# Peptides against a protein of PDB entry 6DSZ: the designs that were tried, part 125

Target 1, 361 residues: chain A of PDB entry 6DSZ
Amino acid sequence: NYVVTAQKPTAVNGCVTGHFTSAEDLNLLIAKNTRLEIYVVTAEGLRPVKEVGMYGKIAVMELFRPKGESKDLLFILTAKYNACILEYKQSGESIDIITRAHGNVQDRIGRPSETGIIGIIDPECRMIGLRLYDGLFKVIPLDRDNKELKAFNIRLEELHVIDVKFLYGCQAPTICFVYQDPQGRHVKTYEVSLREKEFNKGPWKQENVEAEASMVIAVPEPFGGAIIIGQESITYHNGDKYLAIAPPIIKQSTIVCHNRVDPNGSRYLLGDMEGRLFMLLLEKEEQMDGTVTLKDLRVELLGETSIAECLTYLDNGVVFVGSRLGDSQLVKLNVDSNEQGSYVVAMETFTNLGPIVDMCV

## One batch from the design tools (peptide; made by RFdiffusion4, then SolubleMPNN)

Design b2_p16_1_s3 (from b2_p16_1, 6 letters changed)
Fold by OpenDDE base, seed 5:
Structure b2_p16_1_s3 (fold): chain B 361 residues (1-361), chain A 16 residues (1-16)
Amino acid sequence: as target 1 above (361 residues)
Amino acid sequence: SSNIFSEKVDLSEIFK
């Protein structure tokens, strides 16, 4: 009897940082196929707290803090469209992951999008948005007392959505998305009406963005708006301010992931398909009236890491590099560059044993 | 055990 110890999945397909175990704890949550790993970030390093088996491949994993919650809740969507909201509860030494809400959000009718599942949460925790199928935007209203996740669809006229985010600082939940039509790629915004279950016209649009525009980053206040990342350009738009840069250094390889460093949205980590790690900086200009506007965008090469599937800034210059293709890493960002001009030092490497071949025995 | 966060990094200094 060869007990093939089923090797645990090691390829990372998602990571998030927040306060899941408590209001005070900084957590790193890592998705490895059907497994969720929960760590506490400590002065000594990553402390494992719990592993959770999910009934399917994790496709979306997002932390959010509804009004009146002391700590973050976790939204998970699986590749089979099982949705849940999870809460961490500790009672002495007993650790429980409680399902606050669950539901299956699969539609009987719809073409699954070729770019996969996108799940986003409104920054004010009014709703979850899901792009699962072409021409549909699914909304899950967030209600405190609802154990059953109910969803409805809004029709999207834009059939080929590339990426979508909720914007910050909007009176109504507002999405910003990149879409493709026969004329090229464009950015559009919609307000989401929960009452009418429809889209209203959003605050702005930008037609004819870069042909390879692939990612939307929602920027928090005071800047607001969004960053659009392409192959050759990075653009900012907030309805009033437009700014574009085309730094030659990003042209070499496609940026595939991002993570916000500063709570105010002044800096973002960017990872490309070659494992290069960049910092995107939003330079501020303070106006005489005390308003903060975007002065400029800057991109700096920090160094090289494993090819990131996901990035998350922890604290004190420490970054988790979640890799699907290579070893995941904990890296330190330094103030001073090394002899090679790199600001990145690997602190810990997590061996990726490759895809678990599910040998159905 | 070296405190992983013992060395304070001000990332703003990288971009001055």
Scores: peptide ipSAE 0.019, ipTM 0.647, DockQ to the pose 0.774
Fold by OpenDDE base, seed 2:
Order: C-alpha cells, then structure tokens, then sequence
Structure b2_p16_1_s3 (fold): chain B 361 residues (1-361), chain A 16 residues (1-16)
C-alpha cells in the first residue's frame, strides 16, 4: 500500500490581507485549493501561523469587520457552496479557527454561471452578495447572532453578469455590475432592499461600455463610484463624473486581477495575463469647497512578475503575487527603476508544482 | 506597524 503522501497544493487561487489574527497584526491569507494558509507579515517576512483544511475548494475568500468586532472575520465560500464565517482565536500557544456561522447556499434550481462564483461583501457589512447562478443574486444578511447563514435570492433581469461589486458611500447597499446582452456589455447599479428582498433602481448606469469590459473596482470615498476595466480602456464613473483612458500599453495583454494600494482608493495594482504589473493612479483635484474630484487616470508599468491570479499589497512596497500558473512571489516595489526600467524586485519565490490532478483511481 | 523589510518605500515618490 503506497501511501502516496498527497502533496500539498501549491497553486494559489486567492489571497487577501487584513487583520485576522489580531487588530494589530497584518496578515496574508492564501487559498491553495482546499487549503488556507495564514501568515503574519513581519519585518523579517511572512511568518506562518496556521494552515486550515477546508471542506472543498475555496471559491471566495474575503475579510470583513462587522461593527463591534475588534478584528476581521473571514468569509469563505467553497465551490460546493458551503459558506462559513471564520474567526481566529489564540489562547496562549493554542490557536483555534472558530466557525461563527455556516450554511450551504446551493440552490436546487438554477444554471451555474459560466464565469464562476462571485462573492462580495458590502463595505458597511450589511450583507454578503453572491452571484452563483444566472439570473439570481443571492443575499446573506449579516447578523451578529446568526450561527446559521440564511440566504435569499433576488431575481436579476440581467442573465449574464460578468463582474459585480458593492459600491462605497451608499445609504443602502448598492451593487455595480457589468453584464452582457445581445447589444453588448453594459454597466448598471441596483440598490438592495433587505426589507423587501428586491432591487431598487440604482444611482446610475452606463450602456454600451467596451465590449471586453471584464472587471469592476469599487472606489472608496472621497471619489466613490467604480472603475471598469476592459481590454483597451479603463473607465471611471460615479454617477456625476465619467472619465475614460485607453493607454496603449494595456492593449497588449488582458488585465486579470487588481488590488487596492491606498485605503482612499488613489492607487491600484493591476496584473495582466503576461505577468506585467501596473499601477493605476487616480489623480485628485481639490475644489474650493473642499470636495475631492477625479482629475485624471494614469497607468504606469512597474515591471514583470509571475502571472498573477491574485495580487495583495502588504506594506512598504511589498506585494504578494499569488500565481496559479507559475510560482508565487513576494516582490518589492522600488522608488528607482533598475537598468531595465523595472521597479519590481523578486524577494522570495514559492515553487508551484502544478495542479495536483487528483486522479481518482 | 510591523514594517516589512525595514526600508519604507514611499510609493508616492515613484510617480512624482
């Protein structure tokens, strides 16, 4: 009986940063198929704290901090639609990952979306939104005392949602999404009523965006609104202001991931399918009344990394590049470019042994 | 704030 020691998965399919272990610790959480790795970010690098086996492939992994929590909680959804909210607890040397809430959010009726599972959390922690099936938006209300995750569906008229996010600074939870119809791709917003379990008209829409518009980034206040990333263009819209750029450099390869650098949403990392790392900059203009408006958008090439499935800015210009197709990396962003014009230096590389094809023999 | 790798990189300087 050869006990094939099942090699641990090495391909990264998600990463997030936040304060999960404590209010003060900066953590990096890495999803590798069914495995969650928890690190503390230190001056010496990534310190491993705990590994957690999940009951399925991690499809969604998001940190959030409900009102009254001292540290972030972790929402996980598996590919088999098992949802949980996890809390880190440490008592001396004993580390435990507590399930605060769980549930299965699978529907008996529905077509699974071809673009996969999307999970999002309202910035004010009022709800979790899930796009699991075409024509349905699932809502999980966030209640402090609810050990059982209850969900309800709202019907979407838009059957082919490409990406969706919750917006910032909205009185009611508001989603912004890119969808496709026979006429092309469009952006729309909806307010989500928890009380009535329905959508209300959102603050704005933009019909006929770029045909390859694939990503929505919700922008924090003071800017608000959203960034829409296409193959050829990057657009900003907040209901009052529209701005579009078409930098030739992004046309060479499709942008596939993003991560916010600044809490105020002034800068974002972008990764493309060739492993190019970009910085997207939102230039501000302060008005005489003290209002901040978007002046311009700029994209700068930083350098090349492994092909990112996910990006996470940590601190001090250190970025984790989570790769599914290649080796994951810790990279340093430098102020000065090297002789090749790159601002990126690899600090550590994590070998990817490829997908463990579980040959069910 | 546990600064990774002791050297603060001011990313604002990259794009001035």
Amino acid sequence: as target 1 above (361 residues)
Amino acid sequence: SSNIFSEKVDLSEIFK
Scores: peptide ipSAE 0.032, ipTM 0.741, DockQ to the pose 0.481
Fold by OpenDDE base, seed 1:
Structure b2_p16_1_s3 (fold): chain B 361 residues (1-361), chain A 16 residues (1-16)
Amino acid sequence: as target 1 above (361 residues)
Amino acid sequence: SSNIFSEKVDLSEIFK
């Protein structure tokens, strides 16, 4: 009996930060193919708490906190369309990962989207949205008492969705998405009616965005709206205010991931295909009425890391760089640059041994 | 907020 010690996956394909183990603990959750790793962020570094084997490759991993929950829940969707909501429960030294809800969300009919699976959660935890297939938006209503995740589809007229997010501060759940048609790329919004199971007209749209617009970032209050990231430009739109920048430095390599640093959406980390780490800053203007508006956008180069598949800000300038192609890293952001002009210092490196070729034996 | 990497880096100062 050759115990083929199946080498544990080392390539990171997702990471999230939140309060999963308790209300007080800061956690880092890392997806490595079928494996979920749970860490507590401590003064001394990352403390491993639990590893969980999933019944398939993790395609979506998002933390969310329904109203009246003391800590975050975890939504996972696998590449085989198995969905679950997980809760961490500790009783003394006993640690359990509880499945609160599960379901399969696969459709019998549909073309899987070439840009892969997108999963998003409404900031008010009213629903989960899934872009799995072209021309369909799947909705999973979030109900506390429902152990079975039920989903329905809404038809999207826009067949080629590039990215989609739920917006903040909307009375109804509202999506913002970049899509492509024969005329180019555009941004559109829709309200999602759970009752009628249809889209209503959203608050705004922007036709003819940059041809390579690839990412949408939903901006929390007080700014609201969305950031659209392209190859050459970064734009902000909230229905009332539009602002665009075209910093030359981002033209050198495609931005591929982002993570919000501040809860109020003042700063975002950006990672590109060359392993460059940027900070996107939203400059505030306080109006006479006490409202906060966006004054300007700024991008600053922080330094270089492994090529990020995902980024997550932890605390105190520490960032986890999840890499699929290279070694994952914990890096520290410093106030002062080094002699090379870098604000980034590697604290820890996690060796990536490459893709586990699933030898289907 | 208990999160513990000991040196509070105020990243707001990086971008002054």
Scores: peptide ipSAE 0.035, ipTM 0.763, DockQ to the pose 0.434; fails the geometry check
Fold by OpenDDE base, seed 4:
Structure b2_p16_1_s3 (fold): chain B 361 residues (1-361), chain A 16 residues (1-16)
Amino acid sequence: as target 1 above (361 residues)
Amino acid sequence: SSNIFSEKVDLSEIFK
């Protein structure tokens, strides 16, 4: 009996930070194919708490805190369209990951989108949005008492959505998305009506963005709006303010991931396909009335890391670099650069053993 | 063993 100890996957395909184990604990959650690893971030490093086997490859992993929850819940969607909401419960030494809700959100009809599965959560926890298929936006209403995740589809006229996020500070759940049509790439917003199960006109749109615009970042208040990242440009729009930069340094390699550093959305980490780590800075202008507006955008090269699939700012300038292609890392951001001009120091490296080809023998 | 998280980096100073 060759117990082929199936090597555990080491390639990271998602990471998220929040308060999953308790309100006080800072957690790092790492998706490695079908495996979810839960860590507590401590002064000594990452303390492993629990490993969970998921039914399928994790495609979406997002923390969210519904109103009246003391800690974050975890939404997971698998590549096979199994959705669940997980809760961490600890009773003394007993640790349980509880499925609060689950469902399969697969449609029988639909073209799977070429840009893959996108899952987003409304910042006010009113709904989950899923872009699974071209021309459809799936909505999962978030209701506390519902153990069965029920979803409905809203038709998207825009067939080729590149990326989508929920915006912050919107009275109704509002999505912002980059889409492609024969004329190029554009940004549009829609309000999502749960009642009518339809889209309403969103607050703004921007036609003819950069041809390679690939990512939307929803910016929290006080700025609001969204950042659109392309190959050559980074743009901000909130309906009233538009600002674009085209720093030559980002043209060298495609930005592939991002993570918010500051809760107020003043800074973001950006990772490119060469493993370069950038800081995107939103410079504020405070008006006499206390209104905060965006003054400028700036991009600074911090240094180099493993090629990030995902980035997660932890605390005290420590960043988890989740890598699919290379070793994942904990890195420290420093205020002062080293002699090479790098602000990044590797603290810990997690060996990636590469793709485990499950040879079914 | 320097606590990897012991040094508070005020990131607000990074690229003021």
Scores: peptide ipSAE 0.032, ipTM 0.720, DockQ to the pose 0.765

Design b2_p16_1_s4 (from b2_p16_1, 6 letters changed)
Fold by OpenDDE base, seed 1:
Structure b2_p16_1_s4 (fold): chain B 361 residues (1-361), chain A 16 residues (1-16)
Amino acid sequence: as target 1 above (361 residues)
Amino acid sequence: MSNIFTEKVDLSLIFK
């Protein structure tokens, strides 16, 4: 009996950075199909801590910290709609990944959305939101005492949601989303009522955004609001302030992923379909009352990497580039450019052996 | 020049 050791998946389909193993540890978590890899970021590089097999392809992977938790919890949703909340526990040398809560969130009725599964977590950890099916927004209330993840649906009038995020600094959980209708693409907000299980009118909307608006970035305080990424433009809106830029450099290739660098939302990494890495900068203006407003948006080309499926800033200018199509990389951002004008240096490369065709035999 | 690095750097992280 040749145990064909099934080749481990190498293509990366998600990555997140946070404090999962402890409050003090900086972790990199990598999703490779059904496999979760957990690393500690150290002065010497990435130290592997644990690998976890999941009961399906990981479709959503998000870290979150409920009020009163010392470290982050991990939400995972699989492509088969199995949801779980995981906790890391260490007792001496013994490492365990504990399932705090689990559930299946599949609906019997609904058209799976063409743009795939979207999973988001409210910044105040009040709920998880899921866009699984057209015309439905699924809500999982976050309750500490509940081991069973229960969900309900709210009907969306907007059938073609492109991307959705929870906003920061909202009294009620508030989503911001890009959607398409016969008139074009638009941005809208809704408040989510857990009590009434319905949407209320959100704080703002923007009709007729760029036709290829594809991503929403929720901006933390003090700026608040959202960034909308298109093919030709980047726009900021917070209900009071609107600002748009159209840097020619982003027209060359579609931006496909992003990651926040600063906790206050001052900088974001952007990756495009050609493997170009950008920095998006939010320039601050301090008002006389001590309020911070957005002065301007700027985009800078940093260099080239593997085509990113996901990006995550670690620390000290180190970025993990998770690639599905190419080799994943650890890259270093430098203050000074090289002779080619690049600020990016590859530190480590992780060979991608291609999609493991799970031949379901 | 805008600082492209975070202001909150863990100085213990030395990647060479």
Scores: peptide ipSAE 0.020, ipTM 0.571, DockQ to the pose 0.073
Fold by OpenDDE base, seed 4:
Structure b2_p16_1_s4 (fold): chain B 361 residues (1-361), chain A 16 residues (1-16)
Amino acid sequence: as target 1 above (361 residues)
Amino acid sequence: MSNIFTEKVDLSLIFK
């Protein structure tokens, strides 16, 4: 009886940084298939705090802080459509991960989207949005008193949504999404009415974006709006301002992940399919009235890492590179380049043992 | 475990 101790998954499929264990602690949360790993970021490195087994592959993992919570809560959606909101609770030496709310959000009818599950949280914590099926946007209202996650669907006229985010600074929850139709790819916004359970017209749209536009980044205030990342171009739009760049360097490989560095959205890390790490910079122009507008976009090549499935900026120029295909890394960003022109130094490497092929012999 | 904060990087200087 070889008890093959099922080797723990090592491939990273998601990572997020926030304040989950306390208001003061900086945490790194890593999703490895069905496993959630929780670390505290310390001066000495990543300190493991807890590992949690989930009832399914983690498809969405997002931290959010509802009004009046002292620390972040964790939303998880599994590939089997089990949703939960988790809270870290420490009582002396006892550490518990508490399920604040849970529910199954599977629909009986719907075509699962080819681009997979998308889960997003309104920056003001009014709702969770889910793109699970083509032509449907699922809404989970965030209510503190509900232990049961209830959801409803709003019909999307746009059947082929590529990516979607909630925008910042909107009076009503507002989504921005890239979609494809027979004419190409487009960006559109909708306001989400919880009361009427419908979409209202959003503040802006942009028809005929780049044909390979694949990602939406919601930009915080003061800039607001969204960044649209394509194969050849990066565009910014906020309803009033449009700016596009087409740096030749991004054409070499597809950008596949991103992460915000600065809370104000001035910088983003971008990772491509070749493991190149970029910095996207939003250059600000301060007006005499104190208003901040986007002056320009710039992309800089930082260096090379493992092929990122996900990126998360920690602190002090340290980035966690979550890799599915290769070893995950903790890397340091430097101000000065090395002799090879790289600004990236690997600090720690986490071996990826690859897919455990369950050879049922 | 690498010392994550061995060198203080002024993030404001990274590609300003």
Scores: peptide ipSAE 0.025, ipTM 0.719, DockQ to the pose 0.755
Fold by OpenDDE base, seed 5:
Structure b2_p16_1_s4 (fold): chain B 361 residues (1-361), chain A 16 residues (1-16)
Amino acid sequence: as target 1 above (361 residues)
Amino acid sequence: MSNIFTEKVDLSLIFK
C-alpha cells in the first residue's frame, strides 16, 4: 500500500489581504488550487491560522465588507461555478469558517470566455459581478439575509471582454471594462441597474486604447476613474481627465498583475512576466478649492522577484509575491537601494513543488 | 532575529 502522500499544492493562483479573522487582524489569504490558506500578519511574520479545502479550484477570491459587518467576508468562486460567501468565527480556541451564503452560478447556455473567469465586487457591496461567458455579465445581488446566492444575467453587446472592474464613487454600481472588437481594444463603462436588471450608459468611454490593453484598475476617491495597463502604455481616465504614459521600461515585459498599496490609490505594485516589480505612482495636485486631481503618472522599477501570479501589499513595505511558476516570496521594500539599484529584499521564500498532478489512482 | 515587520519603511521616501 503505497500511501502516496498527496503533496499539498504549492503553486499560488490568488492572494488577498484584509481583515478576515477580526477587525484588527491583518490577514493574508492564499489560494493554492483547491486549498485556501489563512495567515495572520504579525510583527514576527506570517502566522498560519487555518487551511480550508474547497470543493474545486478557486477561480475568484475577494474580500469585502458589507455595511454593518465588523470584519471582511470572503467571496469564493470555483472553476465549477460554485460560489460561496465565507465568514471567520472564533469562539475561544474554536475556529470555524462558516458559509453565510452559497450557490451554483453555472449557466446551461453560454460560451465560457477564453480569458477565464473574472469576479469583481462593487466597492459599496451592492453586488458581485461575474464575467463567466462571452456576451453575459452575471450579477449576484448582495443581501444580508439571503443564504442562497441568486444570480441573473445581463447581456453584453461587447462579446470579448478582456478585463472588468467596478468603479469607486458611483451612485449606481458602475463597471469599467476593456473589450476587443474588429477595430481594436476599447474601454467602456456601464451602470448596472439591479431593479431593471439591465445596463445603463456609463459616465465615460475611451475608444481605441492600446492594442494590448489587458488590465483595468479601479482607482478609489479622491482620484476616481480607472487605470488601463497595456504592453507599451499606462493610461488614466476618470471621465474628465485623461493621462497616458509610455515608459520604455514596461515595454520589455508584459505586466500581468497589480495591487494597490495605498487606500487612497496613490500607489500600485505592478509585476511583469520577467518577475520585475514596479511601483506605479499617481502624482497628485491639490487645487485651491481642496480638490485633488491627477498631475502625472510615474513608474519606478523596484527590483526583481519570482514571477508573480498575484501581488499583495501587507504592511511596512512587506509584499507577498504569489507565484505559480516559481517560489512565492515575502519581500521587503526598502527606502534605500542596494548596490545593484534594487529596493527589494527577499525575506522568506516558499518552495513551489510544481503542479499537483492529481493522479487519481 | 530582526522583527521583519516592525521596521517602518516610509515608502514615500523612495520616490521623493
Scores: peptide ipSAE 0.036, ipTM 0.775, DockQ to the pose 0.767; fails the geometry check
Fold by OpenDDE base, seed 2:
Structure b2_p16_1_s4 (fold): chain B 361 residues (1-361), chain A 16 residues (1-16)
Amino acid sequence: as target 1 above (361 residues)
Amino acid sequence: MSNIFTEKVDLSLIFK
């Protein structure tokens, strides 16, 4: 009886950066199938703090900070629709991961969406939104005292949602999403009423976006609005301002992931299916009244990495490249390019041993 | 030309 010690998963399927262990610590959290790895980012590199086994494959992993919390909480949704909110607690040398709230958000009726599970959190921490099934948007109200995650569904007329985010700077929680219908792909916004448990008309829409529009990035204030990423174009829209670019360099490979570098949304990392790393820049124009508007969008090629499933900017030009298909990397962004014109230097590589094929023999 | 990296990366966390 060879007890094949089940090799720990090495393929990364999610990563997030925030302040989970304390208000002061910068953390990197890595999802590897059913495992959550927690690191502290230090001047010396990644310090491992805790590894946590989850009761299922991690499908969503997001940090958020409700009002009155000193540090970030972690929302996790598994592929089996188990939701939890986790808190890191240290008491001397004792480290514990506390479940603040949990629930199962599976519906008995619904077609699971072909594009998979999407989970998003309102920037003001009013709710969690889940796209699990076609034609449904699930809402989990965030309440401080609620140990049991309760959810309700709002019907979406748009059956084929590609991506969805909550917008910033909205009086009511507002979603922006790309959807597909027989006429093509479109962008729409809805306000989410917690009271009435319905959608209200959002501030704007854009019909007939690029046919391959695949990602929504919510842009923080002062810009607000959203970036829509396609195969050939990158579009900004905030209801008042529209700007589109079509840089030829992005047409070569599909952008598959993004991460915000600056808190004000001035820069984003973009990763494509060939492992190219880009910087998207939002150029500011200050108006005479002190308002900041978007002047232009620019894309710059930084270099090549492993094919990113997820990206997260840490600090000081250090980026974690989470890879499912290849080795994950810690990379440094440099001010000056090397002889090959690359701004990217690999600092550390984390070997991916591939998918654990559970050979049911 | 402002280098994409010269905007204040708050270097403070890695160098503390």
Scores: peptide ipSAE 0.024, ipTM 0.585, DockQ to the pose 0.058

